# Ledger of designs, part 218: peptides against a protein of PDB entry 1IK9

Target 1, 211 residues: chain A of PDB entry 1IK9
Amino acid sequence: MERKISRIHLVSEPSITHFLQVSWEKTLESGFVITLTDGHSAWTGTVSESEISQEADDMAMEKGKYVGELRKALLSGAGPADVYTFNFSKESCYFFFEKNLKDVSFRLGSFNLEKVENPAEVIRELICYCLDTIAENQAKNEHLQKENERLLRDWNDVQGRFEKCVSAKEALETDLYKRFILVLNEKKTKIRSLHNKLLNAAQEREKDIKQ
Target 2, 207 residues: chain A of PDB entry 1IK9 as posed
Amino acid sequence: MERKISRIHLVSEPSITHFLQVSWEKTLESGFVITLTDGHSAWTGTVSESEISQEADDMAMEKGKYVGELRKALLSADVYTFNFSKESAYFFFEKNLKDVSFRLGSFNLEKVENPAEVIRELIAYALDTIAENQAKNEHLQKENERLLRDWNDVQGRFEKAVSAKEALETDLYKRFILVLNEKKTKIRSLHNKLLNAAQEREKDIKQ
Target 3, 195 residues: chain B of PDB entry 1IK9 as posed
Amino acid sequence: MERKISRIHLVSEPSITHFLQVSWEKTLESGFVITLTDGHSAWTGTVSESEISQEADDMAMEKGKYVGELRKALLSVYTFNFSKESAYFFFEKNLKDVSFRLGSFNLEKVENPAEVIRELIAYALDTIAENQAKNEHLQKENERLLRDWNDVQGRFEKAVSAKEALETDLYKRFILVLNEKKTKIRSLHNKLLNA

## One batch from the design tools (peptide; made by RFdiffusion4, then SolubleMPNN)

Design b2_p25_8_s1 (from b2_p25_8, 11 letters changed)
Fold by OpenDDE base, seed 4:
Structure b2_p25_8_s1 (fold): chain B 211 residues (1-211), chain C 211 residues (1-211), chain A 25 residues (1-25)
Amino acid sequence: as target 1 above (211 residues)
Amino acid sequence: as target 1 above (211 residues)
Amino acid sequence: EEEKKKKEIEEFEKKLEKLEEELKK
């Protein structure tokens, strides 16, 4: 089961932060349980897959698009854009919400909620879920932080090896060329010496022929 | 201001999860505000730095050690070890907690709490704080995840460059040696050719002298 | 691996030195 808790403001009580809890299995399309609380009272309702389909049909909206709008309204929290307006009557236990567009506001959904007999239990369970979620997210943060530190060390180690490899390549090239020039110069000197010996021998032979 | 919310079990109501909120400035030693709630009622008290010092003195405990024990009891939550037992009388509003060691249980602290007139406001604010903490931790998780992905890419890039550098170094060395051997062999061939010419010239001169 | 590569470099330097000595011969 998946769960999302959001802060909402009711049109009827704009000064009192309310909490909207939605619980569902895998997808919101399969139906969900909605719970509203003001921190003293709680109201809960179950919305079936058939009710979601009926609301989509009544709106002449494709079901996937409608469920997408429900997800934005009920799970994203009231984003800063006040795109969704929430209404609740404590007298009738009727909950409805509207999507506010530039030129059009329309009802996106409506639910009959029931007042919870023991709101303290619902509130305690909601706080427990929040604390569990905090603990899970903290453990994940600590894990990710340790992994970041590991990856940074591994990066520094490879970077240091890379820099050493570049320097070693340049040094190798320079050393090899220097050694080659030396050996080539020695061989050139031997060739010059042998040429001079050949020239001298030819000159001596030409002198011997001239008697 | 720092804040920690923990689940606790009261000896008087072991079946009902209570929530212990502690709020303090920088250090718990400077004093703190403690709030207890069962999701319906709330009780709050203020503990001063002087009261903490007095409790430490009454226990004949060094203040830093005592504050360390308070931190473990009040901020760590009831760890799975049931090392701390919490007691609260709704009648007297007297809160006290005990440390349970193998051979000794002792009172670690006691506070007079006052029943909150509007517990719903305290509960709403507590839930708001939990939701804010969840959102902050989620944003941190997303940031750390993106940073991990960046560091992994950066590591792969450097690793790939390092492998190319190693291969290029080995290829360079092999190519340079091959080129050098070729040039040296050419020079050796010239030296051998010149030596043979010198030997032939010497043999011809020796023939001319015998003639 | 770095020690192996260092050894390979040293062996290659020794081969170069031997080649220089054989070239002096």
Scores: peptide ipSAE 0.013, ipTM 0.809, DockQ to the pose 0.069; fails the geometry check
Fold by OpenDDE base, seed 3:
Structure b2_p25_8_s1 (fold): chain B 211 residues (1-211), chain C 211 residues (1-211), chain A 25 residues (1-25)
Amino acid sequence: as target 1 above (211 residues)
Amino acid sequence: as target 1 above (211 residues)
Amino acid sequence: EEEKKKKEIEEFEKKLEKLEEELKK
């Protein structure tokens, strides 16, 4: 079961924040339970999948689009654009909400709610749900923070190893070249020495032929 | 201003969850406002720094230790060990709490509360605070999640560069050794050739002398 | 193939001579 609590303002009581709780199974399309409270009284109604389908048909709106509007209206509260207006009569227990566009306002939905006999129980349960949600989110935050600290350590360790590898590669190249230069110079010296011996031997032979 | 809401059970009404809100400035030691609600009625009291000091003195407890116990009792609710028991008389508006240890129970503190005239306003504000806290914690969770994804990408990038550096170092060493062996072998061949020419020249000279 | 190897060796010897001159500075 999923649940969302939002703040709303009623057209009849704009100075008093109301709370709209919506509860549903998997999708809002399958129906939902709506609970309205002002912190003193509470009202609850159940909306079935068939009622949602009927309201979509009565509005001549595609069901997926209609459910998308229900989700925005009921789960976000009045979004920052005041696109949705909520109305409730405490006398009739009739709840309805409108979508307000620049040039067009229309009723999006309406529900008959029932006054809850024990509103304190509903309010206590709602506060309990909020406190549980806070605790769950805190635990998730602590976990993500620890994971972030781990990833940062792991990054620093690999970065340090990478820098050492780069330096070691450059040092290796330099060391190998130095060693090979020494060996090559030894061989070059030996070649020069042997060439000089050959030249001397040739000059001595040319002297021996000239007597 | 800091605030904490916790669930508590009253000894007089153990079947009905109560909510304890504590609000303070910087430290609980400087005083706090306590609000109790059952979702229908609310009661509020202010506890000053002087009252906290007096209660610590009356208990013959060191102030820092006493404030530490207040923090555990009032901000955690009854911890999982039921170490703290809460009592409230709705008639007298007298609130007190006890610390229960295995062999000793003692009163930790007591407060006179005042019944709130408009409990619905207090309850609405409390729910608003819970909803705001949920939203803040969600935003923090989303930020930490994005940061985690960034750190993971950065780690993978450095790891891949490190592996390439290791492979490049090994390849460099192998390539340099191969090239140097080729150069050395050429020089060795030239040395051998020059030595053979010297030996032949010496043999020809020895023939010319015998001739 | 032998001429290519000979050229690679000559280029490598030239690099080594240049490195030798730089190491003697």
Scores: peptide ipSAE 0.014, ipTM 0.809, DockQ to the pose 0.742
Fold by OpenDDE base, seed 2:
Structure b2_p25_8_s1 (fold): chain B 211 residues (1-211), chain C 211 residues (1-211), chain A 25 residues (1-25)
Amino acid sequence: as target 1 above (211 residues)
Amino acid sequence: as target 1 above (211 residues)
Amino acid sequence: EEEKKKKEIEEFEKKLEKLEEELKK
């Protein structure tokens, strides 16, 4: 089961932060359980897949788009833009929320909730879930931090080896060429010496023919 | 201000998860505020640095060691080892906790708490803090995950370049030697040819002298 | 210096000859 807890402000009680818990299986489209609390009282309702489909049809909205709007409204909380307005009557237990656009506000959804007899149990479980989520996220963050530190060390080590390899390649090429030039020059000198010996021998032979 | 919320079980109410909030400035030694809640009622007390010092002295424990034990008891929650036992009387508002060792249990500390008039406000603020902590940890987690993925890509890229550099260094050495051998062999052939010409010229001269 | 150069040349020629023999195998 997936769960999201959000902070919301009710139009009727703008000074009191409420908490909106939504719980679902895999997708919000398959239905969900909604729980509202003010830290003293709690209210719960269940919304079925059929009710979601009916609300989408009543709005003349494509179901996937409607579910997308539901997800933004119910799972994001009151984002800074007051795009969603939440209303709840404690008397009727009727919860409804509106999407506020620049020029148009429209009801996005409505639910009948039931007052929970033991709100303390719901509140304790909600706090437990928050603490579990904190612990899980902390453990994941510690793991990711250690992995990042490892990867950074490994990167620095390979980078240093790569730089040494580049420098060593350039040095090798330069050294090999220097050595080759020395050997080649020795062979060139020997060739020049042999040519001079041939020239001298030819000149001596020409002198011997002239006697 | 630093804060930690833990789950605890009270000896008097083992079926009801309680939440222990501790708030302090920089170090627990400078004093702290303790808040206990069951999701319906809340109790709060303030412990001063002088009270902590007095409790350490009464225990004949070095203050740093005592604060270390306080931190384990009050900030870790009930770890799986039941090393710490928590007691609270709603009638007297007296909170005390014990450290349980194999052969010895001893009182580690005790506090007088006051019942909060509006527990819902305390509970709402506690839930808000949990949700803020979740959001902060999620943002950190997403950042660390992105950094991890970046570092892994960068490592793979440098590793691949390094391997190519090693291979290219070996190939360069081999190629240069092959090319050098070809040029040197040409020079060796030219030297041999010149030596043969010198030998032939000497033989011809020796024939001319015998003629 | 000339003797050092001569020795470096001889060592390089020996390495080349060895490589020539290995390349002929």
Scores: peptide ipSAE 0.014, ipTM 0.810, DockQ to the pose 0.823
Fold by OpenDDE base, seed 1:
Structure b2_p25_8_s1 (fold): chain B 211 residues (1-211), chain C 211 residues (1-211), chain A 25 residues (1-25)
Amino acid sequence: as target 1 above (211 residues)
Amino acid sequence: as target 1 above (211 residues)
Amino acid sequence: EEEKKKKEIEEFEKKLEKLEEELKK
């Protein structure tokens, strides 16, 4: 079961924040339980998949689009843009909400709610759910923070190894070239020495031929 | 202002979850506001720094230790270990709590609360705070998740560069040695050729002398 | 310093000879 609690303002009671709890199984499309509270009274209604389908049909809206609008209205909370207007009559227990577009307002849905006999139980359960959600989110935050710190350490370690590898590569190249130059210069010196010996031997032979 | 809401069980009403809200400025030591609710009624009291100091003195406990115990009792919620027992009389509005140790139970503190005239406002504000905290924690979770994913990508990128650098270092060493061997072998061949020419010249000279 | 250079050259030549032998396998 999934649940979302949001703050809404009722047109009839704009000064009193109401809380809208929606509970559903897997998808909002399959139906949901809606609970409204003002922190003193509570009202609950069950909306079936058939009712959702009928509301979509009555609106001449594709079901997936309608459910998408329901999700925005009922699960997002009243966003700052007042795109959704909520109405509730405590007398009739009739809850309805409208989508306000720039040039057109239309009723998005309507539900009959029932007054809860023991609103305190519903309110306590709602607060419990909020506290549980806070605790779960805190535990997740702590886990993500620790993982983030681990990943940062691991990144720094690999970065340091990479920099050492780059430096070691450059040092290796430089060392190998230096050593090679030394060996090569020794061989060049030996070649020059042997050439000079050959020239001297040739000059001596030319002297020996010239008596 | 800092705030913590926790679930508690009152000894007088063990079947009804109560909520304990504690609000304070910077440190619990400087005083706090305590609010108790059952989702229908609410009670509030203000505890001053002087009262906290007096309670610590009456207990013959060091203030920092006492504040540490208050923090555990009032801010942790009733942990599963029932180490803290909460009592509240709705008639006297007297709230007190005990620490239960293995062999000793003692009163940790006591507060006079006042019944809130409009409990619905307190309950609504409490729910609002819970919802705000959920939203803030969700935003933090999303941020940490994105940062975690970034750090993982950055780690993989550096790791891949490091592995390439290691391989490139080994390849460089191998290539340099191969090139050096080729040049060195050319010089060795030249040295051998010059040595043979010198030996031949010496042999010719020895023949010319014997001749 | 000259003896150190001579030793470094000899060690390098030995490494080159070993590598030449390994490369001929």
Scores: peptide ipSAE 0.014, ipTM 0.811, DockQ to the pose 0.763

Design b2_p25_8_s2 (from b2_p25_8, 9 letters changed)
Fold by OpenDDE base, seed 5:
Structure b2_p25_8_s2 (fold): chain B 211 residues (1-211), chain C 211 residues (1-211), chain A 25 residues (1-25)
Amino acid sequence: as target 1 above (211 residues)
Amino acid sequence: as target 1 above (211 residues)
Amino acid sequence: SEEEKKKKIEEFEKKLEELEKELKE
């Protein structure tokens, strides 16, 4: 079961924040339970999948689009754009909501609610759900924070190893070159020494031929 | 201002969850506002720093230790260990709580509350605070999730660069050694050739002397 | 930068080739 609580303002009581709770199974399309409270009284209604389908048909709207509008109206709260207007009569227990566009307002849905006999129980359960949600979100936050700290350490460790690898590559290249130059210079010196010995031997032979 | 809402069970009404709200400035030691609600009625009291100090003195407890016990009792909720018992008389508006140890129970604190005239406003504000806290925690969780995804990408990028650096170091060493061996072998061949020329020249000179 | 590192490697390879030439002479 999924649940969303949102703040709404009723056209009849614009100064009093109401809370709209919606509960559903898997998808809002399967039907939902709606609960309205002002912190003193509560009203509840059940909306079936068949009622949702009938409302979509009555509006000549495709069901998926209609359910998409229901989701925006009932689950997002009255967003900062005042796109949705909520109406409730405490006398008739009739709840309806409208979508306000620039040039057109139209009724998006309407439900009959029933007054809850024990509103305090509904309010307590609603507060319990809020506190449970806070605790779950805090636990998730602490988990994500610890994972963030782990990932940052792991990044620093690999970055430090990478920098050491770069420096070690440059040092290796420099050391190998120095060693190579030394060995090559020794071989050059030996070649020069052997050439000089050959030149001297040739000069001595030329002297011995000249008696 | 800091605020904590917790669930408690009153000894007088063990089947009805109550909500204990505590609000304070910076530290609980500076005093606090306590609000109790059952979802229908609400009661509020203000506890000053002087009252906290007096309660600590009356208990012959060090103030920091006493405030530490207040923090555990009032802010942690009734933890699963039933270490704290809460009592409230709706008639006298007297609230007190006890610490239960294995062999001793003692009163930890007591406060006079006042019945709120408009409990619905207090309940609505409490629900608003819960919904705001949920929204803030969700935003923080989304931020931490995005940061974790960033850190994971950054880690993978550096890890891939590190592996390339290791492979490039090994390849460089191998290439430099191959080039060096080629040059050394050329120089060794020249040295051998020059030695053979010297030996031949010496043998020819020895023949010319015997002739 | 990786490009500066690549340039340094190329400069070092050129110095190797120059040293190899000086060693053939």
Scores: peptide ipSAE 0.017, ipTM 0.811, DockQ to the pose 0.069; fails the geometry check
Fold by OpenDDE base, seed 1:
Structure b2_p25_8_s2 (fold): chain B 211 residues (1-211), chain C 211 residues (1-211), chain A 25 residues (1-25)
Amino acid sequence: as target 1 above (211 residues)
Amino acid sequence: as target 1 above (211 residues)
Amino acid sequence: SEEEKKKKIEEFEKKLEELEKELKE
């Protein structure tokens, strides 16, 4: 089961932060359980897939788009932009929320909730879930941090090997050229010496022919 | 201010998870505020640095070691090992906890708490802190994940450059040798040709002299 | 490995020296 807890403000009680818990299986479209609490009282309702479909039809909205709006309203928390307005009557246990656009406000959804007899248990379970989520996220953070440190070391090691390889390539090229030049110069000197000996021998022969 | 919320079980109410909030400035040694809640009621107490020092002295324990034990008891949550036993009397508002070792159990600390008049506000603030902590940890996780992905890409890029550099070094060495051998063979052929010309010239001269 | 590269360089240097000897001969 997936779960999201959001902080919301009710129009009727704007000074009291309420918490909206939504729990669902795989997709929000399949239905969900909604729990509202003010830290003293709690209210719960179950919303079925059929109710979601009916609300989408009543809204004349495509179901996937409607579920997308439900996800933004119920799972994102009220972001600081007053895009979603939440209403709850403790007397009727009627919960509804509206989407506020520039030129249009419309009711996005409405749910009948039931007052929980033991709100303390719901609140304790909610806090437990928050603490478990914190612990899981912390463990994930520690894992990712250690992996980042490993990857950084591995990067530095390869970078150092790469730089050494570049330097070794340049050094090898330079050394090979120096050695080649030495050998070539020795061969050029031998060729010059042999040419001079041939020229001298030819001149001596020309002198010997000229007696 | 630093804050930690832990889940604890009270000896008097083992079926009801309690939450222990500890808030402090910089170090637990400087004193802290302790808040206990069961999701319905809340109790708060302030523990001063002087009280911590007195408890350490009464325990005949070095202050740093005592603070280290307080940190384990109050900030770690009761790990599944029954190392710490928590006790609270709702009537006296007296909170105390014991450390259970193999052969020795001893009282580690005791605090007088006060019942909070508006527990719902304390509970709401506690839930808000949990949600904020989840959001911060999630943002950190997303950052670390993106950095991990970046570091992995950077590693792959350097590794690929390194492999190319190794291959290019081997190719360069092979090419330089092939070119050098060609030039050397040309020079060797010239030297051999010149030597043969000298030998022939010498033989002709020896024939001309014998002639 | 760096050792295999060093060995290849040494073998290469040895081949260079042999080639230099054959070139002096």
Scores: peptide ipSAE 0.016, ipTM 0.813, DockQ to the pose 0.072; fails the geometry check
Fold by OpenDDE base, seed 2:
Structure b2_p25_8_s2 (fold): chain B 211 residues (1-211), chain C 211 residues (1-211), chain A 25 residues (1-25)
Amino acid sequence: as target 1 above (211 residues)
Amino acid sequence: as target 1 above (211 residues)
Amino acid sequence: SEEEKKKKIEEFEKKLEELEKELKE
């Protein structure tokens, strides 16, 4: 079961923050349980997949688009102010919400809620879920932080090895060329010496031919 | 101001989860506000730095150690079961807690709490704080996740460059040696050719002298 | 490893010296 708790303001009670809990299995489309509380009273209703389909049809909206709008309205928490207007009558237990666009406001959905007999139990469970979610997210944050620090160390280690490898490549190339030039120069000198000896021998032979 | 909400069980009401909120400035030692709620009623008390010092003295405990135990008892949330026992009388508004060790149980602290007139406001604010904490932790989780994915990419990129640098160094070394050997062999052949020419010239000169 | 690279460099240097000797010879 998935759950989202959102803070909402009711048109009837704009000074009192209400909390909208939505609970569903896998997808919001398959139906959900909605719970509203003001921290003293609670109201709950169940919305079926058939009711969601009927509301989509009544709106002449494609079901996937309608469910997408429901998800934004009911699960977004602090959506941009004034895009969704929430209304609830404690007398009729009728909850409805509207989407406000620049030039068009329309009802997005409506639900009948029932007043909970023991609101304290619902409120305690809601707070428990919040505390559990905080603990899970804290554990995840600590894990991700440690992993981040590990990855940064590993990156620095490889970067340092890479820089050393680049420098060692350049040094090797330079050293090999220096040694190569030295040996080549020695061989060039030996070739020059042998050439001079050949020239001298030829000159001596020309002298010997001339008696 | 720092705040921690913890789930506790009262000895008087073990079937009802209570929530213990502690609020303080910088350090718990400087004093704190304690709030207890069952999701219907709320009770609040203020504990001064002087009261904390007096309780430490009454326990014959060093203040830093005492504050360390207070922090464990009041802020740890799901501490190991049964190490801290919480007691509250709704009649006297007296809250006290004990530390249970294997062979010794002792009172760790006690507070007079006052019943809140509008518990719904305290409960709403508590839920708001939980939701805000969830949102902050979610944003931090998303940031850390993106950063970890970035660091992993950067690590893979540098690792790949490092491996290429290693291979390129080995290839360079091998190529330079091959080229060096080729040029050296050419020079060696030229030296041998010149030496043979010198030997032939010497043999011809010896023939001319015999002639 | 850096050690293997150092060892390869040393082996290369040694081969160069041997080749220099064979060429003096």
Scores: peptide ipSAE 0.013, ipTM 0.812, DockQ to the pose 0.074; fails the geometry check
Fold by OpenDDE base, seed 4:
Structure b2_p25_8_s2 (fold): chain B 211 residues (1-211), chain C 211 residues (1-211), chain A 25 residues (1-25)
Amino acid sequence: as target 1 above (211 residues)
Amino acid sequence: as target 1 above (211 residues)
Amino acid sequence: SEEEKKKKIEEFEKKLEELEKELKE
């Protein structure tokens, strides 16, 4: 089961932060349980897949689009944009929410909620879920931090090896060329010396033929 | 101000999870505000630095050690070890906690709490703090995840450059040596040819003298 | 390994020295 808790403001009680809990199996389309609380009272309702389908049909909205709007309304938390307005009557236990667009406001959905007999249990369970979520997220954060530190060390090690490889390549090239030039110059000197000896021998032979 | 919320079990109501909130400035030694709630009622007390010092003195415990024990009792959450036992009388509003060691159990501290007139406000604020903490930790986790993905890409890029540098170094060395051997062999052949010409010229001159 | 690379460089330096020696006779 998946769960999301959000803070919402009710039109009827805008000064009192309410909490909207939604719980569902795999997808919001399969139905969900909605719980509203003000920290003293709680109200819960179950919404079936058939009710979601009926609301989508009544709105003449494609079901996937409608479920997408439900997800934005019920799970996003109150983003800074007052795009969704929540209404709840404590007398009728009727919960409804509207989508406010620039030129059109319309009811997105409505649910009958039931007042919970023991709201303290629902509130305690909600706080427990928040604390568990904090602990899980802290453990994930600590894991990611340790992995980040590892990856940074590994990067520095490879970078240092790369820089050494570049420097070693340039040094090798320079050394090899210097050695090659030295050996080639020695061979050129030996070739020149041998040519001069051949020229001298030819000149001496021409002198000996001329008596 | 720093804040920690923990779940605790009271000896008086072991079937009902209670929540212990502690808030303090910089260090727990400077004093703290403690709030207890069962999701219906709330009780709050303020503990001063002088009271902490007095409790440490009464226990004949070094203050830093005592504050360290308070931090473990009040901030760790109920770890799986029942090392700390919490007691609260709703009638007297007296809160006390004990440290249970293998051979010794002793009172670690005691506080007078006051029943909050509007517990719903305290509970709502507590839930808000939990939701804010969840959102902050989620944002940190998303940031660390993106950074880890960046570091992994950067590592792969440097690793690939390093492998190319190694291969290029080996290829360069091999090419330079092949070229050098070719040029040296040409010079060796020329030197051998010149030596043979000198030997032939000397032999012809010796024939001409004998003639 | 860096040691294997160092060994290959040393072997090649030795081959160069041998080639230089064969070029000196």
Scores: peptide ipSAE 0.015, ipTM 0.812, DockQ to the pose 0.072; fails the geometry check

